Peptides against a protein of PDB entry 4A54. Designs and how they scored, part 81

Target 1, 94 residues: chain A of PDB entry 4A54
Amino acid sequence: MSVADFYGSNVEVLLNNDSKARGVITNFDSSNSILQLRLANDSTKSIVTKDIKDLRILPKNEIMPKNGTKSPSTNSTKLKSAETYSSKNKWSMD

## One batch from the design tools (peptide; made by RFdiffusion4, then SolubleMPNN)

Design b2_p25_3_s2
Fold by OpenDDE base, seed 1:
Structure b2_p25_3_s2 (fold): chain B 94 residues (1-94), chain A 25 residues (1-25)
Amino acid sequence: as target 1 above (94 residues)
Amino acid sequence: SNKEHIEKLEKKLNESLEKQKKEEE
């Protein structure tokens, strides 16, 4: 399979400097041999392929720590329905 | 070469996938 077949896969990458990166494969630049990962904090990391010592695909069931996007509690400000006071302008035509 | 680096990456990805399949069995 090609690298593109692995888009969306969660991977752990071990680099030649023994540092590790974990993220979802989002893109691959074949011209420059650069692998792009989306990290848990939604940032993007670009890794040059030559710097990769080893790679492991992580099981889909390993829930990436959901950045608990606290759904902003939309404080439904109850817009109090402005009671349109129909000011009955009784034009009393005398 | 750039081609060689890509082939190495593909090999690592494919090997990892095969390992994962064997662990699920």
Scores: peptide ipSAE 0.607, ipTM 0.896, DockQ to the pose 0.627
Fold by OpenDDE base, seed 3:
Structure b2_p25_3_s2 (fold): chain B 94 residues (1-94), chain A 25 residues (1-25)
Amino acid sequence: as target 1 above (94 residues)
Amino acid sequence: SNKEHIEKLEKKLNESLEKQKKEEE
């Protein structure tokens, strides 16, 4: 398969400097041998092919760290059951 | 050459895919 066949694949790239990059393959510049990855923060990283030591395709089920939409902690406001204190009207007889 | 670099990348991608398939089985 060609590089283009892997567009959309989530990959981990190990670089020659032992750094790692994870992202989705979005483009490949064949003229310059530059692989483009979309990172988890939606930024794009360009990697020169010659700098790639190793590459691993990640399983589709591996949840790319979605920018954690902080699920709004539904502060379950404990509805304090308003204890209806029946105000005993003390009828003061006089 | 640029061609050689591309071929090397393709090889790595294909090898990785084959590894992935084997791990999913």
Scores: peptide ipSAE 0.608, ipTM 0.896, DockQ to the pose 0.634
Fold by OpenDDE base, seed 5:
Structure b2_p25_3_s2 (fold): chain B 94 residues (1-94), chain A 25 residues (1-25)
Amino acid sequence: as target 1 above (94 residues)
Amino acid sequence: SNKEHIEKLEKKLNESLEKQKKEEE
């Protein structure tokens, strides 16, 4: 099968530097030998084929670890609306 | 050559698919 037949496959790529990348194969640039992976964070990583040491297709049942990106709790700092205390200038006319 | 690199990638993909099929059986 051609590389294009594997589009949509979830793969683990081992690089020559022993780093790993996991993602879905979205594209392959045959002219430049660049494999494109969509990562869990929806970013795209381009990998030059020559840098690939090994590749494993992951079973469909492997739940991509949802990097629970803890949504930074936007501490909605409730801007305490400074209640403009209307200082009632009690002009005591004396 | 570029062709050689593509062929190597295809080989790795196909080998991985075959391994996966054997593990699912």
Scores: peptide ipSAE 0.607, ipTM 0.896, DockQ to the pose 0.600
Fold by OpenDDE base, seed 2:
Structure b2_p25_3_s2 (fold): chain B 94 residues (1-94), chain A 25 residues (1-25)
Amino acid sequence: as target 1 above (94 residues)
Amino acid sequence: SNKEHIEKLEKKLNESLEKQKKEEE
């Protein structure tokens, strides 16, 4: 199978510097031998093929560890519901 | 060569796929 046949696959890439990258294969530049991964944070990482030490396809059921996005402290800015001051226009009918 | 690097990547991908298939059986 060609690299293109693996587009959409979730992979773990071990680099020569012993760092790891996990992402979905989105593109491959054959002219420059650059593998493009979409990471969990939706960013794109470009990896030069020569820097790849090892690669593993992750099973489809493996939930990409969502980088624990620190639950944005929902600063629930309590939108102070503007108390609609019902100015009761008491139309004094005279 | 660039060709050699591509072939190496394809080999790794294919080997990984075959390993995955064997683990699912």
Scores: peptide ipSAE 0.607, ipTM 0.896, DockQ to the pose 0.625

Design b2_p25_3_s4
Fold by OpenDDE base, seed 3:
Structure b2_p25_3_s4 (fold): chain B 94 residues (1-94), chain A 25 residues (1-25)
Amino acid sequence: as target 1 above (94 residues)
Amino acid sequence: DTKKHIEELEKKLNESLKELEKEKK
């Protein structure tokens, strides 16, 4: 299994200095051993793999960084309340 | 169990990263 198989996964990276980074894996540079994460603020953080102490995969239901998936604006179709047209049957007497 | 599956994936990812570091030495 390659690192590329985890592209798009939301992860928490624990670094050797005990700092933490959370983001989506966007790229891995094998030549330089650099893991790239997209953070919640849409910035990119590059992490050298030798500085990684531990990596956790966060469940999909956790608040993914707002990738601009435009939530389809559910056009709340205002159900126009069917105005009950009371057909006043004008009984024309004649 | 979803938890076990995630743990296995985490292990694989961590192992993959460690292997890549060994290949560069």
Scores: peptide ipSAE 0.417, ipTM 0.832, DockQ to the pose 0.074
Fold by OpenDDE base, seed 5:
Structure b2_p25_3_s4 (fold): chain B 94 residues (1-94), chain A 25 residues (1-25)
Amino acid sequence: as target 1 above (94 residues)
Amino acid sequence: DTKKHIEELEKKLNESLKELEKEKK
């Protein structure tokens, strides 16, 4: 499975410095290993993949950035709630 | 299990990023 399969997914990126970024995956530059996110303020953030500690897909009922689309994993399934990411994201099922 | 399915996709995404980083070395 390629990174491109996740374009439009809303994600939370945990960086090696323990900072977090949330946004929609808009592009991936394979040559430079850069992941692009559209943030809630409609700006674009570029993240070098080597700086990523962990990446999580947010449920579709989370607050979406502008022009955000649902993740392929949640397109047909509605999640009731999600817990704040610590070690592992948790979702409530219907 | 929706949760399990999402976790599997997250795993695949993280593995894809990891493999791409590995291939650049």
Scores: peptide ipSAE 0.407, ipTM 0.827, DockQ to the pose 0.078
Fold by OpenDDE base, seed 1:
Structure b2_p25_3_s4 (fold): chain B 94 residues (1-94), chain A 25 residues (1-25)
Amino acid sequence: as target 1 above (94 residues)
Amino acid sequence: DTKKHIEELEKKLNESLKELEKEKK
């Protein structure tokens, strides 16, 4: 089985320095042993395979955070404007 | 079944990468 069989797979790569990268496998350079990942922001990251400690395949249903961060529509709960009860301090000057 | 399948694929991918590193040495 070749690395090419995994093109299009969403993966998490654990590097030897314990850092992690997540993305879709887009290419593998066999000559230089470089794995290319497309990240969530559509950038490409090149990883040297010798730096890979472990690779995991993520389930297809894990929505890569589409940069379409739909801003959670903060339902601005219209805090009902506290009616400034104008306390008419009727200073009854007697 | 899906979990097992993914684990098998992960194993194959990791082994493939490991083999490639050995061939270059």
Scores: peptide ipSAE 0.416, ipTM 0.831, DockQ to the pose 0.072
Fold by OpenDDE base, seed 4:
Structure b2_p25_3_s4 (fold): chain B 94 residues (1-94), chain A 25 residues (1-25)
Amino acid sequence: as target 1 above (94 residues)
Amino acid sequence: DTKKHIEELEKKLNESLKELEKEKK
């Protein structure tokens, strides 16, 4: 099994300095040993694999708090059904 | 079953990362 099999997985990475990073695995650079995570704010964090102490996979239901994707407020533009009042233009034929 | 499956995947991922570090030495 390769690291690529985990692309798209939401993970928590514990670093050797005891700091944590959470994100979705987007890429792995085998040449440089760099794991790339997409963070909640849509930024990318590059982590050197040598700095990783432990990695856990988060449940699919843990919605990464997408910082600031305003769910497009479905401005439910209430399509005010413009009741096109068909004004029966009674064309009075003269 | 899901928990066990996730744990197995975590193990595989951690092992894969560890192996890659060994191959570079």
Scores: peptide ipSAE 0.417, ipTM 0.832, DockQ to the pose 0.074

Design b2_p25_4_s1
Fold by OpenDDE base, seed 4:
Structure b2_p25_4_s1 (fold): chain B 94 residues (1-94), chain A 25 residues (1-25)
Amino acid sequence: as target 1 above (94 residues)
Amino acid sequence: SEKLKKLLEKLEKQKKEMEEKEKEE
């Protein structure tokens, strides 16, 4: 079982501070234990797994966050390109 | 991490339950 099995799934994340985030799972950084969500506004939110209280998959029939309109908010905080180490983490569960 | 494992197990269970419901409809 891997986080990759859930890529493309729409999820609701409950955080330890009782805040919620909704988005599509796009990536997981295994080295830092960071889950990446694409939000309804096409922004990316990074969540450390330690800060997650609970996760649930949303049914497909629940309104996928409408690709809302291009609000041009410019501030591309350049999260440095973590080198796509295609680490084939063959998580061989042995 | 043990926490990540538990979260993934929960997601797998939820995914199976949704797939079963989609087959009964």
Scores: peptide ipSAE 0.375, ipTM 0.794, DockQ to the pose 0.427
Fold by OpenDDE base, seed 5:
Structure b2_p25_4_s1 (fold): chain B 94 residues (1-94), chain A 25 residues (1-25)
Amino acid sequence: as target 1 above (94 residues)
Amino acid sequence: SEKLKKLLEKLEKQKKEMEEKEKEE
């Protein structure tokens, strides 16, 4: 049994200070005993195992509020095709 | 870490209980 067996699981972490964090287990640093969670806003939170009071797995149906990653609207800056105004130099030969 | 071991054992139990409920649905 390893932390890797729970990678991808959505969990609620209760910390010793009674704060809560919710996220997906993405990594574990065994050297420093640090659990990494991906949060709903796609940020990563690192939690030291010593600061964990309790852990629970959340049901799959608990819709993590997908903060709609506004896909950066690739504002396709329409390269305004510089209409080469062909200045027809009317060379009027008087 | 003994704490990590206890946390993993708890998660394993919860995972098993959830998988059993998903099979009954």
Scores: peptide ipSAE 0.373, ipTM 0.795, DockQ to the pose 0.369
Fold by OpenDDE base, seed 1:
Structure b2_p25_4_s1 (fold): chain B 94 residues (1-94), chain A 25 residues (1-25)
Amino acid sequence: as target 1 above (94 residues)
Amino acid sequence: SEKLKKLLEKLEKQKKEMEEKEKEE
């Protein structure tokens, strides 16, 4: 069993200072024992395992409030394809 | 780390319990 078995899981981490972090497990640094979480604001938080008091998986239905980052309607201004007039250089090989 | 092992064992149990509940709905 490894932390990788839980990649993509939404978790609540209780820290030793009784603070909480919520996010999706994205990575684990085994050398330093650091758990990486993607937070609701798409930022990454690194947590040292020694600072973890408790860890629980959240139900899939607990929709992390998607900060509805309204996809900026990139008004794709259709840059009108400048018709590159292919100047047919008629190289008349006469 | 013994702490990491205990955390993983807890997560496994939680994952299994959630999968069992999801099969009963």
Scores: peptide ipSAE 0.375, ipTM 0.794, DockQ to the pose 0.400
Fold by OpenDDE base, seed 2:
Structure b2_p25_4_s1 (fold): chain B 94 residues (1-94), chain A 25 residues (1-25)
Amino acid sequence: as target 1 above (94 residues)
Amino acid sequence: SEKLKKLLEKLEKQKKEMEEKEKEE
C-alpha cells in the first residue's frame, strides 16, 4: 500500500491546527513526507504528513464546492460581425 | 513513517467502504 494508490482521490485533510483542506491527491514526496493536493482553485497545496491530524476520502458525488469560478468573463469578443459591406457592385449591364 | 502507515490504512478502509456502498446502489 502506498500514497499512489489514492492519487486522484478527493480528500479532506484535518490539520493539527484544526484547519481543513480539501483537494485531490496529486503527488507525495516520500523524501520529505509531503502530500500534495490540488485545490478547487487549481492551486497546489503541500502538506507535511506530520501536520495531518486526520484524513477522509470524499465521495465522488461530493462536488467539491467549486469556489465560484468567477465565470471567466467570457470576453465575448463580440467578433464584430464584419459588416459584409455588400459592395453592391451594381454591375451596370450595358 | 508510522503516521503515514496509519493514514494509509484509514484511507484504505474508507475506500473499501465507499466501494461497497457504490455496489449496493
Scores: peptide ipSAE 0.376, ipTM 0.796, DockQ to the pose 0.469

Design b2_p25_4_s2
Fold by OpenDDE base, seed 5:
Structure b2_p25_4_s2 (fold): chain B 94 residues (1-94), chain A 25 residues (1-25)
Amino acid sequence: as target 1 above (94 residues)
Amino acid sequence: DEKLKEFLEKLEKQKKEMEEEEKKK
């Protein structure tokens, strides 16, 4: 069993200072014992394992931080339809 | 890291319990 088995899980982390963080496990640095969470605002928080007091998995039905689907910015280039004003040159045939 | 091992064991248990509850619905 490894931390990688829980990648993508939504978790609540209780820190030793009694603060809480909620996010999706995105990475774990085994060399430095750092847990990486993606938060609801799409920011990333790195937590040192030694600073964790408790860890729980949240039910899937709890609003997972929406991976900001980069909606492709449809740069709707409003093609300004250059209305070609056909200037009717009144050629007065005198 | 003994602390990490304890957390992983706890998470495994929680994951299994949630999967069993989802199967009962």
Scores: peptide ipSAE 0.260, ipTM 0.716, DockQ to the pose 0.383
Fold by OpenDDE base, seed 4:
Structure b2_p25_4_s2 (fold): chain B 94 residues (1-94), chain A 25 residues (1-25)
Amino acid sequence: as target 1 above (94 residues)
Amino acid sequence: DEKLKEFLEKLEKQKKEMEEEEKKK
């Protein structure tokens, strides 16, 4: 099983600081353990896995509430959208 | 990452539960 099996899934992420993020899983950087979510505003949020307290899949019927929750200004390191679709990040559960 | 493994296992379980609920409808 890999994170790629959940690409396109709508998820709610609970962070260690008790903040919540909702979005679609678009990518996972295995080298840096960074989960990428596409948010309701079409922006991308990068979350370090260590900062995740809990993660759940939202049912398809839950309308993503456009809740403008003021996410605190976490340092958006703009990971440049390198279009390299090609790397089968075989996230091996070693 | 043990934490990520636990999350993936949880997500798999949730995914299966949702798929089973959709089949009952």
Scores: peptide ipSAE 0.269, ipTM 0.720, DockQ to the pose 0.434
Fold by OpenDDE base, seed 2:
Structure b2_p25_4_s2 (fold): chain B 94 residues (1-94), chain A 25 residues (1-25)
Amino acid sequence: as target 1 above (94 residues)
Amino acid sequence: DEKLKEFLEKLEKQKKEMEEEEKKK
């Protein structure tokens, strides 16, 4: 059993200061004992395991932090309306 | 890390419980 078995799991972490963090387990640094969570805002939070008071897996039906599909910022390439300057060919019929 | 082992054991237990509940629906 390894932390990797829980990658992608949505968890609630209770810290020793009684603060809570919710996120998806993305990585674990075994050398430094640091758990990485992706939060609902797509930011990453690093938590030292020694600072964890409790940890629980959240049900799948609970709002997984929507992988913020970065809605591709539709760079609305403002299609600069190439105003087709209708070059009115002034057919000057001389 | 003993604390990590405890967390992993707890997580595994919770995971199994959730999987069993999902199989009963």
Scores: peptide ipSAE 0.242, ipTM 0.708, DockQ to the pose 0.389
Fold by OpenDDE base, seed 3:
Structure b2_p25_4_s2 (fold): chain B 94 residues (1-94), chain A 25 residues (1-25)
Amino acid sequence: as target 1 above (94 residues)
Amino acid sequence: DEKLKEFLEKLEKQKKEMEEEEKKK
């Protein structure tokens, strides 16, 4: 089992600060334990897994972010490597 | 990373539950 098994899934992330993010899982940086989400505005949000309080998969009937190219524009941590990563990258569990 | 393992396990469970619910409709 890997995070890659959930690439393309629409998820709601609850953060430790009780903020929420919704997006499609597009990448996971195993080296830094960073989950990348594509948001509804086609921007990318990078979330450190340690900052995640809870995670749920959203039903298909909920609004999904538009299919599009990964926007390198991040409102959070920009990961240079994340832009070049395949959607099916291997991950290591630490 | 035990936290990541827990999340993956939760996601797998949720995915299976959603797939089962979709099959019941």
Scores: peptide ipSAE 0.259, ipTM 0.716, DockQ to the pose 0.425; fails the geometry check

Design b2_p25_4_s3
Fold by OpenDDE base, seed 2:
Structure b2_p25_4_s3 (fold): chain B 94 residues (1-94), chain A 25 residues (1-25)
Amino acid sequence: as target 1 above (94 residues)
Amino acid sequence: SEKLKEFLKKLQEQLEKMKKEELEK
């Protein structure tokens, strides 16, 4: 099993500063230890792995961007997924 | 749970490899 096995997964990342980012895993740069997420607005966010406090896989029924496509979303959900925010939501690991 | 655990493990493994490589330079 490799990190590449998780490409395309929808995830929520909790950072060390307790901020969160949501997106689809598009790449992992092993040379720089950077996880790349595609956000709801189709932009990309690079996260240094040492800054990751926790992570959860989002359920498939949650509206998130697909590889090569963009899933419909409300302005609110799109905005929150496109930016780092501080919130206290349920975290699950499966 | 197992899938997430493996992902985090692999990420951590890559991070540690990079740290070791940096120390060897």
Scores: peptide ipSAE 0.219, ipTM 0.697, DockQ to the pose 0.037; fails the geometry check
Fold by OpenDDE base, seed 4:
Structure b2_p25_4_s3 (fold): chain B 94 residues (1-94), chain A 25 residues (1-25)
Amino acid sequence: as target 1 above (94 residues)
Amino acid sequence: SEKLKEFLKKLQEQLEKMKKEELEK
């Protein structure tokens, strides 16, 4: 079983700098330890694996917002203020 | 998830393989 078996999987990556990236795994460069993601806007992002703090695989039904499909106007309920939602560790490594 | 665990394991294995290959050079 190889990393290539996960190509096409939709993932969310948390980096050591606390930034997040979401995309589809398109490639893994083993020589440079770089994971390549295709983002929702069809751009590509290269991430050095040593910079990855956490990773989760998203369910297949989570449609990455492709730029062109009219996401149904779900009423943007204002994500109001920073209440300390006890962020359940959404990053389950299990 | 088991899938995530397996993915991370595979990534680590690739990294270790690369390191080993560099040491043999």
Scores: peptide ipSAE 0.211, ipTM 0.695, DockQ to the pose 0.039; fails the geometry check
Fold by OpenDDE base, seed 5:
Structure b2_p25_4_s3 (fold): chain B 94 residues (1-94), chain A 25 residues (1-25)
Amino acid sequence: as target 1 above (94 residues)
Amino acid sequence: SEKLKEFLKKLQEQLEKMKKEELEK
């Protein structure tokens, strides 16, 4: 059984500073012990697990933040190929 | 809650697994 089994769960996290975060578990970075939540505004919040005072799993019937379709902002940075304008130096020999 | 206990257990298990894997490399 892995942490991934809880991906997609809606949770309320109480932090050590008494602030609260509510969102869906999207990822866990095991190397850095960071829990990632998707918030209602489709932003992501990374929380270090040592900063978590308490965690509550919310029932499925509570309004899940609308999965805003992350439109893949394919920022296709079109590398504008610098067309090397070969300035034809017309050396007119007179 | 039982679900929270299970979550914390799984979280700890993953952390220990990653630590072991890092030591083997």
Scores: peptide ipSAE 0.203, ipTM 0.694, DockQ to the pose 0.037; fails the geometry check
Fold by OpenDDE base, seed 1:
Structure b2_p25_4_s3 (fold): chain B 94 residues (1-94), chain A 25 residues (1-25)
Amino acid sequence: as target 1 above (94 residues)
Amino acid sequence: SEKLKEFLKKLQEQLEKMKKEELEK
């Protein structure tokens, strides 16, 4: 399996500074170890792999926020239902 | 997923390769 096998995959990248990027893998520069993502706004972002803390593949059905779809501001009614939903680590590499 | 793990492993391998190449220069 090569990195190229994941071209076209929708991913979320967690960086070492705890910032996140979401996009489609369009390229990998092996010479410079740079991962290229196409973002929802059709721009491209280059990420140095050394800056990546974690990565997950997003399900195909997860609608990348297209520019125009106003994510309905679901009024976060903080239903403080203290149900300790075990925050399953979204970054579980299962 | 096993696929994701493999992907990250490949990325790491590329980084290691790059580091080795730099040391050989």
Scores: peptide ipSAE 0.223, ipTM 0.699, DockQ to the pose 0.044; fails the geometry check

Design b2_p25_4_s4
Fold by OpenDDE base, seed 2:
Structure b2_p25_4_s4 (fold): chain B 94 residues (1-94), chain A 25 residues (1-25)
Amino acid sequence: as target 1 above (94 residues)
Amino acid sequence: SEKLEEFLKKLKEQYEEMKEKEKKE
């Protein structure tokens, strides 16, 4: 079993300073013993494994609390439908 | 690395615990 078997798993990490981090395991640097998590805000956090006091895998059904940062309403730039005014060529039959 | 082995052990333990809970639901 390798850390790679847990890629994509949502985890809660308790650090030695009693801080907690929640995220999805995206990478592990075995050479430096660094665990990379993708956080709820899509940022990445690198954690040295020696600083990990405890770790639990969260069930898939636990919706990571979306920090309700109101996604800035992307102002739907109303694509002004360029009403191509089809200039009806009034073919004036003289 | 001893630290890596400990980390892998923790992950394995948590994985097994999760699977056991899923079997009981």
Scores: peptide ipSAE 0.200, ipTM 0.714, DockQ to the pose 0.378
Fold by OpenDDE base, seed 5:
Structure b2_p25_4_s4 (fold): chain B 94 residues (1-94), chain A 25 residues (1-25)
Amino acid sequence: as target 1 above (94 residues)
Amino acid sequence: SEKLEEFLKKLKEQYEEMKEKEKKE
C-alpha cells in the first residue's frame, strides 16, 4: 500500500499555524515529503508534511462543489519522431 | 478511520525516510 492509494480522497488538513485547508489529494512527492491538494477554486496547494498538525478524510457525501473535473491533461508529448528526411543528394554523376 | 491511520503512518514513514537520506548526503 502506498500514499498513492489515497489520491482522489477529499481531506481536511490542519496546519501547525492553526490554518485549515480542504481539498482533494492530487499528488504526493515522496522525495520532498510534499502533499498536493486541489482546492475548491481549482487552485493547487502544496503542503510540507512537517507543517501538518492533523488530517481527516472527509466522507464522500459531503458535496464538494463539483468544479470541473480537469482531467489530468495527459500531455502526451507526442515525441514527433523527427523523421530525418534523408535528403538523398542525387549526386548527378555527370 | 483505519484508512486515515494507515495514510498517516505512510506519510510519517516517507517523511522519516527523507530525513534519513538527507543525513547521509
Scores: peptide ipSAE 0.178, ipTM 0.681, DockQ to the pose 0.036
Fold by OpenDDE base, seed 4:
Structure b2_p25_4_s4 (fold): chain B 94 residues (1-94), chain A 25 residues (1-25)
Amino acid sequence: as target 1 above (94 residues)
Amino acid sequence: SEKLEEFLKKLKEQYEEMKEKEKKE
């Protein structure tokens, strides 16, 4: 198992200065011991591992504050209830 | 989480390895 196995994981990092960062692990630079996170605003943050006091993996269900991507205005096309005009085909059997 | 502990262990190992390399240089 490598650090790469955790790419795409959503994590909360507590730094030695008591600041917190939340993001998705996008990269790990083993040469410089730098963890890269993608933040909610799509920016990237690089964190030196020695500055990490604690780290937790967030459950998949914890919705990162989605940048308010404008929910595509689901034009609620009011599916106009197609009034099923039951055209009673009066099949008048003559 | 066992996965988290393993992750942190790996990160620490990578950090220590880097520091050892810096001392030899």
Scores: peptide ipSAE 0.177, ipTM 0.684, DockQ to the pose 0.027
Fold by OpenDDE base, seed 3:
Structure b2_p25_4_s4 (fold): chain B 94 residues (1-94), chain A 25 residues (1-25)
Amino acid sequence: as target 1 above (94 residues)
Amino acid sequence: SEKLEEFLKKLKEQYEEMKEKEKKE
């Protein structure tokens, strides 16, 4: 099994600086250990693995805490709720 | 979940592989 098997998964990432990012895994650079997420605004965020404190995979039917929007589908081209925000929101692991 | 644990394990393995390569340079 490779990291590529998780491409298209919706994730929430908690960083060591206590910031959060939500997005779809689009790529992983194994040489540099960099995870790439596509965010709601269609931008790409690159995250170094060592900066990840925690990560959870979001189910398709999960309601996002901020706007009550369901987690974006793995087949969706646009992520309405994927964003970077502070740790003020509830954090839970699945 | 099992899927999450597998993902994190793989990421960790990739990180360690990178570090071993850096030591050889």
Scores: peptide ipSAE 0.179, ipTM 0.680, DockQ to the pose 0.037

